# Peptides against a protein of PDB entry 5EFW: the designs that were tried, part 89

Target 1, 141 residues: chain A of PDB entry 5EFW
Amino acid sequence: TTLERIEKNFVITDPRLPDNPIIFASDSFLQLTEYSREEILGRNARFLQGPETDRATVRKIRDAIDNQTEVTVQLINYTKSGKKFWNLFHLQPMRDQKGDVQYFIGVQLDGTEHVRDAAEREGVMLIKKTAENIDEAAKEL

## One batch from the design tools (peptide; made by RFdiffusion4, then SolubleMPNN)

Design b1_p22_3_s4 (from b1_p22_3, 11 letters changed)
Fold by OpenDDE base, seed 1:
Structure b1_p22_3_s4 (fold): chain B 141 residues (1-141), chain A 22 residues (1-22)
Amino acid sequence: as target 1 above (141 residues)
Amino acid sequence: TAKEQIEEGREKAKKLAEEKEK
């Protein structure tokens, strides 16, 4: 399917299952986070958080999920080896024909640096566009 | 395939949820 051909950092989660687990992870996401697919599938994405992850930002993500809305934030995440990286993250719901939420799409910007100004705007546009591409591809499933 | 991965993810999620309930 087209979904496997999207070479970006992203996951798909299922809010209809307990704790909104990851049900799909791209190869790039695995490379970024240093986890295997077997270590990630079926788990909530909170394992990427650590000591310096801003809790208020995490709450924004949780609120977006609970309210079935989209959100874009930057937060500190950690790889399996414990390496910190800045994650420009976009999350949005994927809705069915009836308008009900089926999945959430989470996209992470390429790179590990905190971005600002023009670079941030470009990054946001990119990850939002990527999310739309994922949404279209996932409809084929 | 993506379909197979999603199915695997769902099954693992269910298993993990059951383990937490024990």
Scores: peptide ipSAE 0.685, ipTM 0.928, DockQ to the pose 0.851
Fold by OpenDDE base, seed 4:
Structure b1_p22_3_s4 (fold): chain B 141 residues (1-141), chain A 22 residues (1-22)
Amino acid sequence: as target 1 above (141 residues)
Amino acid sequence: TAKEQIEEGREKAKKLAEEKEK
């Protein structure tokens, strides 16, 4: 399966470049966020944050990137038009053959609602599985 | 293609970084 065939909300970022910019965005992600590919590529994903985005949650994401670990959080994000949505977000490093981090994979659950309990657990399992599929597909690059 | 998109993303990132340094 190629990256283009994965019909999920996701981005790939490059931590080896300044400010860990987005280097790939799925069509679904563009639709969710209301941005064009041209507006997103090359930028850090922080443009999705806004006034009600919890800063402690953002710090968890930053720490995961710095420590080259995975993290799963739920935070408020904003579309281009300013619409708020709850983003169940999973981030994990993509490692090369030697074990060095070359990319990060960011996956967002389908939907815009805050999920809890069993629904959250199911969502987490889904986005983690999606991340693994992306990891496998990206090996073709 | 995905490869082309990634290349575009990298180039844009470099461009944006250069612009911020000015």
Scores: peptide ipSAE 0.685, ipTM 0.927, DockQ to the pose 0.784
Fold by OpenDDE base, seed 5:
Structure b1_p22_3_s4 (fold): chain B 141 residues (1-141), chain A 22 residues (1-22)
Amino acid sequence: as target 1 above (141 residues)
Amino acid sequence: TAKEQIEEGREKAKKLAEEKEK
């Protein structure tokens, strides 16, 4: 398959399982967050949140999952060592032929800084394109 | 492989869910 060959920061979650757990994490994502694959698989992605993570932004993500829609936000996340970073994050559902949601795809920008204006627009375009590539690759499974 | 990783993730998720229910 080509899914494991996508060299971007991303996870795939399964909303059909309790608490929408991560069922796939890219190598880049593990490097970014400083967690091992063993520590992450099967868990909800909320472990990336911390004291300065904006709760309103988190609610936007939760609402998107509940409503089975896509969302793009920037929020503070924390690595395993406690380092803060700005995460330009895109989430979208992966649907089957019937239109039912199978998975959610979460993509994180390569950078760790808060981005604005042209840089933000470019980042959004990149992570959305990446999400589409992941969606296409995941169909091979 | 990606398929193997997904299977592992699902299995761990189920185990964690069972632990929380106890």
Scores: peptide ipSAE 0.689, ipTM 0.928, DockQ to the pose 0.835
Fold by OpenDDE base, seed 2:
Structure b1_p22_3_s4 (fold): chain B 141 residues (1-141), chain A 22 residues (1-22)
Amino acid sequence: as target 1 above (141 residues)
Amino acid sequence: TAKEQIEEGREKAKKLAEEKEK
């Protein structure tokens, strides 16, 4: 499939399983977060959160999942070693032919800095486009 | 492959859920 060929930071989660666990993680995502695939598969992505992660932003993500909608936010995440990074994050549902949600696609912008204005808009466009590419690639599964 | 990874992820998720229940 082409899914594993997408060289971007992303995960696929399964909301039909308890706690919406990660069922796929790109190599880039693993590199970004400093985790091995074995460490994160089957887990909820909340392990990336830490003391300075804005809880209101996290709630926006949770609400999007609960409502089966997309959301784009920036939040502080932490690598395995405890390094903070700004995560421009886009989440959207992946729907089947019937329109039912099968998975969620989570895309993280390349880079670790907080972005604003034009840079943020460009980043949002990029991660949204990436999410669409992932959606199309995942249909091959 | 992606398919294999997804299957592994699902299985691990189930195991983690079972462990949490214990």
Scores: peptide ipSAE 0.688, ipTM 0.928, DockQ to the pose 0.851

Design b1_p22_4_s1 (from b1_p22_4, 7 letters changed)
Fold by OpenDDE base, seed 3:
Structure b1_p22_4_s1 (fold): chain B 141 residues (1-141), chain A 22 residues (1-22)
Amino acid sequence: as target 1 above (141 residues)
Amino acid sequence: MNPRFEEDLALAREKVAERLAA
């Protein structure tokens, strides 16, 4: 289901390291992108971008990271084999008890088409909820 | 809910918990 895919596909990045590398990737994220964990850890997630990835959308992601804010976008991503997919992507900062950004959470919902209207709204709601679940779980004592 | 997700959450927490709790 849509919810099942959303809950599986996520990464955590570390903006305190050079180029905000991925420090954790879920198994389903690896399966979706066709990379091994060793190939992904320590890299910036931009390796998923390709020729048809909209650069203005990429800039929105970059700006959100720089401004330490959340963002939700749809963009074309590519698997290791070069397969294109639409990524409904949500990114949000993970803050410590003092309110300082320590990490970013990225949640992906993949599809064959750009989703619109009600389908988009539903997807956005679900990926945001997933991100919150990750954040809450990470902060549990 | 999703056992695979729960496993990933546990693993993710191991990576980030210390710095978030500091």
Scores: peptide ipSAE 0.704, ipTM 0.945, DockQ to the pose 0.075
Fold by OpenDDE base, seed 1:
Structure b1_p22_4_s1 (fold): chain B 141 residues (1-141), chain A 22 residues (1-22)
Amino acid sequence: as target 1 above (141 residues)
Amino acid sequence: MNPRFEEDLALAREKVAERLAA
């Protein structure tokens, strides 16, 4: 399937810790961003932002975290070496059996340009499905 | 199947399962 063919770039963050740091990162995420796991864990994901990252889009992400809701956006991110890429990004809360938010799942689909229309819809479906798979796997008996 | 993703899922579960089950 198309979902199986794409790289699965994702992180899990812990909003119960100060500044909602990354507590898990997939191997493909590390390859994309050019950071080691040691450089990533314990940090807020804002290190991916740079001069051309749209601040209004960043605010949407912050609002989703504060309101404990999901959000899907596209924004410019930067690798460790300073290379720009477009990040089609999906964020959603991970809830326990009581319905309380314990973590957030962040999924990234990278590209060389901003995507629209059918391409955007397809990308959104892929990253949302990936997030659901992560959530379901985490809750398996 | 994507074996690398499956491995990442297993590792992610290890990090979060306890608090989600509580």
Scores: peptide ipSAE 0.702, ipTM 0.944, DockQ to the pose 0.076; fails the geometry check
Fold by OpenDDE base, seed 2:
Structure b1_p22_4_s1 (fold): chain B 141 residues (1-141), chain A 22 residues (1-22)
Amino acid sequence: as target 1 above (141 residues)
Amino acid sequence: MNPRFEEDLALAREKVAERLAA
């Protein structure tokens, strides 16, 4: 689909299904993580976590999902081959016309390096904008 | 929601739901 071909790393998950599985993943995300689409769809994104993933950061993500809020974090993730990368990650709910959460949008920064200060702020702005663009595109007639 | 995206997401959801139910 055209959505899959968006040149950004992102997934869409469905919190109404058990364990909030990924229902949609961009081609870029698949390339980043080294997984096929078939390997990704239907799974909770926690498969990207590993030994050096900060559990406190993971809890922030979980809390945001449970509370249906947005969150932006950086955490260590792992590709299918076991390669570590820093994931600057933004997650926000996608709501329907009534305001009810239908999906979550997760956006990952293009880079795999840990970013700080101005670079982090710029990355945060970018992934937030990307998430908003996806949300708006989904709602725009 | 944009009909194109709605359909894409609905289809994606259905595919996953079917896999999870299997």
Scores: peptide ipSAE 0.365, ipTM 0.871, DockQ to the pose 0.264
Fold by OpenDDE base, seed 5:
Structure b1_p22_4_s1 (fold): chain B 141 residues (1-141), chain A 22 residues (1-22)
Amino acid sequence: as target 1 above (141 residues)
Amino acid sequence: MNPRFEEDLALAREKVAERLAA
């Protein structure tokens, strides 16, 4: 589908470091957010939040990190220049062979509006599949 | 698959593979 051919925006974060910083960002993520790699690495992803970002949605993300679970939400994010975009966001833990969480995967699907119904379901399937591909590739021998 | 995505997957693996395999 056309949606499946879009750029894959993702980050990897390290919850074993203070404040769960980004340790990897895809090229398309940098282009979307208008930051350089040097500006991103070592920072918590909250710099994407702004005045119209729903605090209850942010709390869902924080709870997922604390509880080491996955979550899928839509929230307003901001580029470096201050441009708002809707982020259909999926987060899930990366676990080692013992089942211990070592990292988190964050996948972002950007848009100009909040999506619902079939469009939302399609987007959710895409970002979840993307996250699984990242997890699978990271564990490849 | 998107060739840029494939490259990013390889680079991401370099960052995380060691701890995931331990």
Scores: peptide ipSAE 0.701, ipTM 0.944, DockQ to the pose 0.076

Design b1_p22_4_s2 (from b1_p22_4, 10 letters changed)
Fold by OpenDDE base, seed 2:
Structure b1_p22_4_s2 (fold): chain B 141 residues (1-141), chain A 22 residues (1-22)
Amino acid sequence: as target 1 above (141 residues)
Amino acid sequence: MNPEFEESLALAREKVAEKLAA
């Protein structure tokens, strides 16, 4: 299943090297993206981006790298064959004992089930609030 | 953070630790 392919899906990048290249990729990442290890190592992860990848989301990732912070986003990525997939992506820095960033870890999950637009999020919050209000009103009877 | 990331993060951190020890 898609979940099986994304399980233990991660890359490690080295921001001390030019263009923050991938220095390690899990087997599941290779299977998901349809690349060989040789095709990925030494490259920046931007090769996963394509026409429908949201540029504002990419900027959030870039800002997190530049600021050496963590971020969680959802974005469209592409396999080697050009297949689109939703990537629920978490990135965080890894620091040495001195507090200096040595690596970044990027973890990928299936974003399809997690794609919530602002309207859907607001709707869920409204439903929860309404349910809570009804429950409180029922307790007063 | 989504708890579904935890296993992958743990493995990634292990690999980072190996590299930092090297």
Scores: peptide ipSAE 0.525, ipTM 0.911, DockQ to the pose 0.123
Fold by OpenDDE base, seed 5:
Structure b1_p22_4_s2 (fold): chain B 141 residues (1-141), chain A 22 residues (1-22)
Amino acid sequence: as target 1 above (141 residues)
Amino acid sequence: MNPEFEESLALAREKVAEKLAA
């Protein structure tokens, strides 16, 4: 199922190699993105980005890599066929015993529900703010 | 961290450990 495919989506990248390429991808990730293993190994994961991918979010990922920190973001990604999907993406550095980053792990979940929840929260906040403004305006009359 | 990441992270960490031992 789609859920089974998403639940175990991950890639491993090697920041010690040029352009931090993918060195491992789960089968679920391949199924989600519609790429073969041969098509993605050795490539930077940016091939998943497209026209509607938010550049500020991409910068957050880049900053996390550069600073060797973890990050969780949601962004639009694209399958090989060009299908858009919301990616709830989590990235973590993996360090060796010396404290040096050896790999990054990227995990992907379906971000659709997360987007809906965020939109609902924003809507509630907007309603609350509007109600407060109306109440204040009424008090001034 | 979203707890829904935990299973995937565990598998990924296992794979990383394998690579680090190699």
Scores: peptide ipSAE 0.514, ipTM 0.908, DockQ to the pose 0.139
Fold by OpenDDE base, seed 4:
Order: sequence, then C-alpha cells, then structure tokens
Structure b1_p22_4_s2 (fold): chain B 141 residues (1-141), chain A 22 residues (1-22)
Amino acid sequence: as target 1 above (141 residues)
Amino acid sequence: MNPEFEESLALAREKVAEKLAA
C-alpha cells in the first residue's frame, strides 16, 4: 500500500549548497517516488511538483526554508511515472552547535486521509481550473 | 506536529547527527 511505501519516509537537504539539493533519501522515499537514489541525490525536491501542486503551499515551504523555520503542509506530488499522491509534508531545520542551519529534514506521510484546510482546497481548485503549466514560482523549494 | 511523523523524524535526526559529527 501507499502507507507501506512511505513508512519512515524522509529526505535530507543541504541549504548551504546551490538550490538546496537532496543529499540523502530514505529507501522508502525512493520506493514512494519511483526514483533511484542516483536520480535523486543532488536534485532540488521540486521535481516532485506538478500541474496540480498548489503554488501557495509551495511558497509556504519556500518561506520556511528562507526563514529557517519548520512547517507542515499538505500538497500534491508526483511519482516518476506521473502518479499523483497527497504528501503530508513536514520540514524541519537542523542546526549545528553554533546554531547555524546546516540541513533540512523533509518527512512525508500519506496525506490522502487528512482533511485539507479551506485555503489549500481553494488553491488546488484554482490551479486545476486555470493553470496550464508549472510557473517559475511553483518551482521554488 | 502530527505524531505520525515521529518515527521518520527520529531516523532522519539520527542521520543528520551522523553528518554533523563527521
């Protein structure tokens, strides 16, 4: 099941490197997304986004990264084969002894059974109705 | 935070700790 595939699902990114690339992915993440480890490492996680990914939600993630804060959101992501899934996503900065952010942890759960808030529902609906393709803002992560 | 994240977070934090210690 989807739940089985995403159990213990996480990635680690390095915001000190250009474009905050994934530097580690759990086996479950690879299974969920249908990518190999080699296809994932060194890439920004935006490759999981697609036409129905809510841009406002992506901006929340971007803001959390820029502000070095944690955030929990629910968004549509896509597997390598193009399968959509609801990602209940938690992002958390990890700091060194000096207090500087060195990494981000991204944890994914199956968001299918979780209730979306009104703002997210409206955003997703708007994207479905009006979006032709992923714009530049939607690629920010 | 959703408590369902805890197991994954624990593993992720352990992995980060290893990297921070390297």
Scores: peptide ipSAE 0.532, ipTM 0.913, DockQ to the pose 0.057
Fold by OpenDDE base, seed 1:
Structure b1_p22_4_s2 (fold): chain B 141 residues (1-141), chain A 22 residues (1-22)
Amino acid sequence: as target 1 above (141 residues)
Amino acid sequence: MNPEFEESLALAREKVAEKLAA
């Protein structure tokens, strides 16, 4: 639906322009980051980074851009008001019919939910392993 | 790739196609 499309977070950047600026942002992305479209267009997405953004993760993104490859990472970003959020971020190049990279697409998901899901899955696995160990110990008595 | 990205990627690819056609 139109509403579902509005709720999707993505940007398009142009690596052929200086500093790979954002040339398109979804409405949902603007709402998430608390910026207007006019404030974002023409800027590099690094304005979302802050004190707790992991620099090694940022380097992975830069390497993917330089090598014209895709990457998926999770990093701390900041809204215009300075609010931290976890960004589960996927980046991939878009090529023309000749195979040349024309644009990059960046997609953002709520990383907080994914971190919770991973932690819950690890907890469940630990409980299962503990239960199995208890059952084995009981059989030896 | 996380399948939750697929819908957003599809929309983004549509926008790219529009820009490449212009």
Scores: peptide ipSAE 0.508, ipTM 0.906, DockQ to the pose 0.119

Design b1_p22_4_s3 (from b1_p22_4, 9 letters changed)
Fold by OpenDDE base, seed 5:
Structure b1_p22_4_s3 (fold): chain B 141 residues (1-141), chain A 22 residues (1-22)
Amino acid sequence: as target 1 above (141 residues)
Amino acid sequence: MNPRFYEDKALAEEKVAKKLAE
């Protein structure tokens, strides 16, 4: 679909389904993570985690989902081949007109290094703006 | 896999397609 063709790394998940599985993934996300769409649709995104992924950061993500809030973090993720990358990750709920959460939007900015200062601020602005654009495009889901 | 997933995804894709066609 046109949604998957958005040239950004993102997924949409459905918290109303068991274990909040991925229901949409962009082509860019598949390229980044080295997975096929068939391999990841219907799965929880935790398959990106590995040995060096900080558990406290993962808990922040889980807490945001449970509390239906947004969060922005940096964490180590792994491609299918086992390559590590720093993921500047933003998650936010997609709400309906009543304010109820329908989906979550996850946006990933990949990098070889942990980013700080101006680079981090710039990345955060980018992924948040991206999430808003996706929200607008997919609000009729 | 919960069978509802495929139904919900198909419905979601249909809604997006309709929106984009407007």
Scores: peptide ipSAE 0.029, ipTM 0.590, DockQ to the pose 0.048
Fold by OpenDDE base, seed 2:
Structure b1_p22_4_s3 (fold): chain B 141 residues (1-141), chain A 22 residues (1-22)
Amino acid sequence: as target 1 above (141 residues)
Amino acid sequence: MNPRFYEDKALAEEKVAKKLAE
């Protein structure tokens, strides 16, 4: 399948560009965050953060990018209009055939509440599977 | 084929380039 056909909230970022900007955003992501494609592309995803976003959690994301590893966290994000939502977020590197990091995949599962226990495990499983699907769909990149 | 991806990537790169030029 193509990336456009994956009806999930996700972005692809390019760590080879300054500040690891978003280079692709799904339609669902745009709908969730209330931004247009033109507003999103070329920007670092930190625009989703706000006053109640936990800085320690953000640092975990940054560390994962720097270390070229995957990470799964929950953090408060904000839509363009300022609406808060809990983002169960999974990030993982997209590697080329040589094994080098080419892009990062970020998958968002939005919710009104912080999820725990079985609900969290289910959500994590879902967003990780989504990331795998995105990786598979992006093999030609 | 992922034509939308390449369109978006090109736009993103253009925006980044413009930022760097400022």
Scores: peptide ipSAE 0.733, ipTM 0.955, DockQ to the pose 0.825
Fold by OpenDDE base, seed 1:
Structure b1_p22_4_s3 (fold): chain B 141 residues (1-141), chain A 22 residues (1-22)
Amino acid sequence: as target 1 above (141 residues)
Amino acid sequence: MNPRFYEDKALAEEKVAKKLAE
């Protein structure tokens, strides 16, 4: 499976570049966020944040990046047109054969409402599985 | 076998480089 064939909302970022910019975005992600590929590539994903985005949740994401760990959170994001959506977001490092962090994988599950309980657990399992599929596909890079 | 990845990565890196050069 190639990365481009994974029909899920996801990005790949490069923490070795300044400000951990997006270096790959799925077509679904572009459709979700209403941005073009040209607009997104090379930018930090924080452009999805807005007034109602929980700053404490954002800090959890930053901490995970800094500590090179995975994290799963749910936060408000905004499309280009300003539409709010709940983003069930999973981030995990992609490691090379030596075990060093090469990239980060970010997977988004969008929704109109904050999901809880069984729905949240199901969503988490889905986005984590997606991240693993992306990681596996990326090993062929 | 992932040509789009490398195309996107190259574009991203170019944009980052341009931003740093400003």
Scores: peptide ipSAE 0.736, ipTM 0.955, DockQ to the pose 0.780
Fold by OpenDDE base, seed 4:
Structure b1_p22_4_s3 (fold): chain B 141 residues (1-141), chain A 22 residues (1-22)
Amino acid sequence: as target 1 above (141 residues)
Amino acid sequence: MNPRFYEDKALAEEKVAKKLAE
């Protein structure tokens, strides 16, 4: 399976580049956020944040990147047109053959509403499974 | 195998390099 054929909302970032920029974004992610590939490639994903984005949640994401660990959070993001949406987001490192972090995989649940209880648990399982599928596909890189 | 990925990665790297040169 090629990365571009995975029909889920996800990005791949490169922590070995300054400011951990996006180096790949799925078509679904682009549709969700209303950006083109050219607009977001090479940028840090923080451009999705806005006034109502919880800063403590953002710090959890930063800590996970710094510590090279996975994290799952739900936070307010904004589309290019300024539309708010709830983003159930899972981030995990992708490691190379030596065990070093090569990339990060970020997966977003389909939809724009805040999910709770059983729906949230199901969403978490789905985006984690998606991240594993991306990690498997990335082995061919 | 993943030409889209390598194309996008190259573009991202180019943009990052260009920004650093400013």
Scores: peptide ipSAE 0.755, ipTM 0.958, DockQ to the pose 0.793

Design b1_p22_4_s4 (from b1_p22_4, 7 letters changed)
Fold by OpenDDE base, seed 3:
Structure b1_p22_4_s4 (fold): chain B 141 residues (1-141), chain A 22 residues (1-22)
Amino acid sequence: as target 1 above (141 residues)
Amino acid sequence: MNPRFYEDLALAKEKVAERLAA
């Protein structure tokens, strides 16, 4: 679809389904993580986590989902082949006209290093803007 | 909501739900 071809790393999940599974993934996300679409649709995104993924950071993500809030973190993720990468990750809810959460948008910015200072600020702005663009596209008539 | 976007998401959700139920 047109959405899949957006050249950003992102997924859409459905918290109304068991374990908040991925229902949509961009082509870029598949390329980044080295998974096929068939391998990830219907799964919780936690398969990206591994031994060096910080558990406290994961808990922040979990809390944000439970509380239906947005969160931005950096954490170690793993590709299918086991390659580690630093994921600057932003998650935010997509709400309907009534204000009820319908989906979550997850945007990933990959890097070989943990980004700091100006680089981090720029990355955060980028992934947040990406999430907002996706959300706005969904709400347009 | 954007009709096309909503329809795509609805279809995606349906496909996933079917897969999970199988």
Scores: peptide ipSAE 0.161, ipTM 0.763, DockQ to the pose 0.258
Fold by OpenDDE base, seed 1:
Structure b1_p22_4_s4 (fold): chain B 141 residues (1-141), chain A 22 residues (1-22)
Amino acid sequence: as target 1 above (141 residues)
Amino acid sequence: MNPRFYEDLALAKEKVAERLAA
């Protein structure tokens, strides 16, 4: 679809299904993670985690889901082939007209290193803007 | 962006739900 071809790394998950599985993924996300669409749809995104993924950071993500809030973190993720990358990750709820959470939008900015200061701020602005664009597109329908 | 975004998302949800239920 046109949405899948957006040149940003993002997924949409459904918290109303068991274990908040991925229901949508961009082509860029598939390229980044080295998974096929068939391999990831219906799965929780935790398959990207591995030995060096900070568990405290993962808990922050879990808490955001449970509390239906947004969160921005950096964490180690792994591709299908086992390559590590730093993921600057933003997650936020997508709400319906009544204000109820229907989905979560997850946006990933990949990097070979942990980013700080101005670089981090710039990355955060980018991934947040991407998430907002996706959310606004849904609301306009 | 995609003018059929919501429809595509609804369809995606349905497909995943079916897969998970199988």
Scores: peptide ipSAE 0.194, ipTM 0.776, DockQ to the pose 0.264
Fold by OpenDDE base, seed 4:
Structure b1_p22_4_s4 (fold): chain B 141 residues (1-141), chain A 22 residues (1-22)
Amino acid sequence: as target 1 above (141 residues)
Amino acid sequence: MNPRFYEDLALAKEKVAERLAA
């Protein structure tokens, strides 16, 4: 679909369904994580976590979902083959016209290395803008 | 797993697709 072919790493999840499963994943996201669409649709995104994933950072993500707020973090994730990568991750709610949360948009930085300072700021700006673009595109329909 | 889960997922996915396609 057009949504899946957006050339950014992102997923859309549905917090109204059990365990906030992924309902959309971009082709880029699948390529990054080495999973097929069938393997990830309907699943919570926690399958990306592994031994070196910081649990406190994961809790920040969980808290943001529970509180229906946005969050930006950087954490270790794992591909299907077990390859570690640093994920600069931004999550924000997608709200309807009434202001109610319908979905969450999760955007992952294209790079797989840990970023700091100016590079991190640039990455954060990019993934936030990407999330906004996706949100706007969804709301225009 | 609850069959309703998959039905709701399909509907949700469809709604998002429609919204993003507009």
Scores: peptide ipSAE 0.080, ipTM 0.642, DockQ to the pose 0.075; fails the geometry check
Fold by OpenDDE base, seed 2:
Order: C-alpha cells, then structure tokens, then sequence
Structure b1_p22_4_s4 (fold): chain B 141 residues (1-141), chain A 22 residues (1-22)
C-alpha cells in the first residue's frame, strides 16, 4: 500500500487488542529490523529488545502506553539476525475526533551510535514530525 | 479519519485479529 511505502521506519499498534500488537509496519521498518511483515504483524514490538536493551527505558515506553502519552527515548534494539542498533524511538497515541486513543504510532530512527545534543535534537524533531505526518494523514478527508 | 487510511487500518486490524484467533 501507499502507506507501507512511506520511506520512514514506523509501525502502528492497536492498544485495544491484547498486548498492543503491531497492526501495520512500513517497508522501511521491515528492512531495518530484517523481519517479514508476516513475522511481526500481531506481535508486540518487544521482540526488538535484547540483552543490552535498557530495561528502565523500556519501562518508560510501557508507562507511556499505559498512560496514553507520548514518549521519546533511545534504546538498543536488535534485528532478526541479532544485529544491535541504537533506536531513537518516538511513540505517540493516535486519537479519534473524541480524543480517545485508537492506535499508537511508533517511529524509529536507527543509528550505530547513541546520539546527543544537536544530533539528538534533530533526530527527535524528525521522528516527531514523521509521527505527526502519519497522524495528520490519517485524519485528513 | 481519511477513508483510505481508515480502510487500511481496518484491514490491518482484521488481519491481526485473524492471526490472534488462529
């Protein structure tokens, strides 16, 4: 689909389903993570976590989901082959006209290094903008 | 919601539901 071909790493999850599974993934996300679409649809995104993934950071993500808020973090994720990458990750709820959360948008900016300062700010700006673009596209007539 | 996007999400959700039910 056109949505899948968006050249950004992102997923959409459904918190109304058990364990907030991925219901949509961009082609770029699949390429990044080395998974097929069939392998990840219906799964919680925690499969990207591994031994060096900071659990406190993961808890921040979980808390954001539980509280239906947005969060931006950096964490180590793993591809299917076990390759580590730093994921500058932004998560935000997608709300309906009534303000109720329908989905979550997760945007990933991959890198080989933990980014700081200007690089981090730029990355955050990018992934937040991406998330907003996806959200806006969903709400446009 | 954009009709196309809504349809895509609805379809995606349906596929996930089917997988979870299998």
Amino acid sequence: as target 1 above (141 residues)
Amino acid sequence: MNPRFYEDLALAKEKVAERLAA
Scores: peptide ipSAE 0.142, ipTM 0.748, DockQ to the pose 0.266

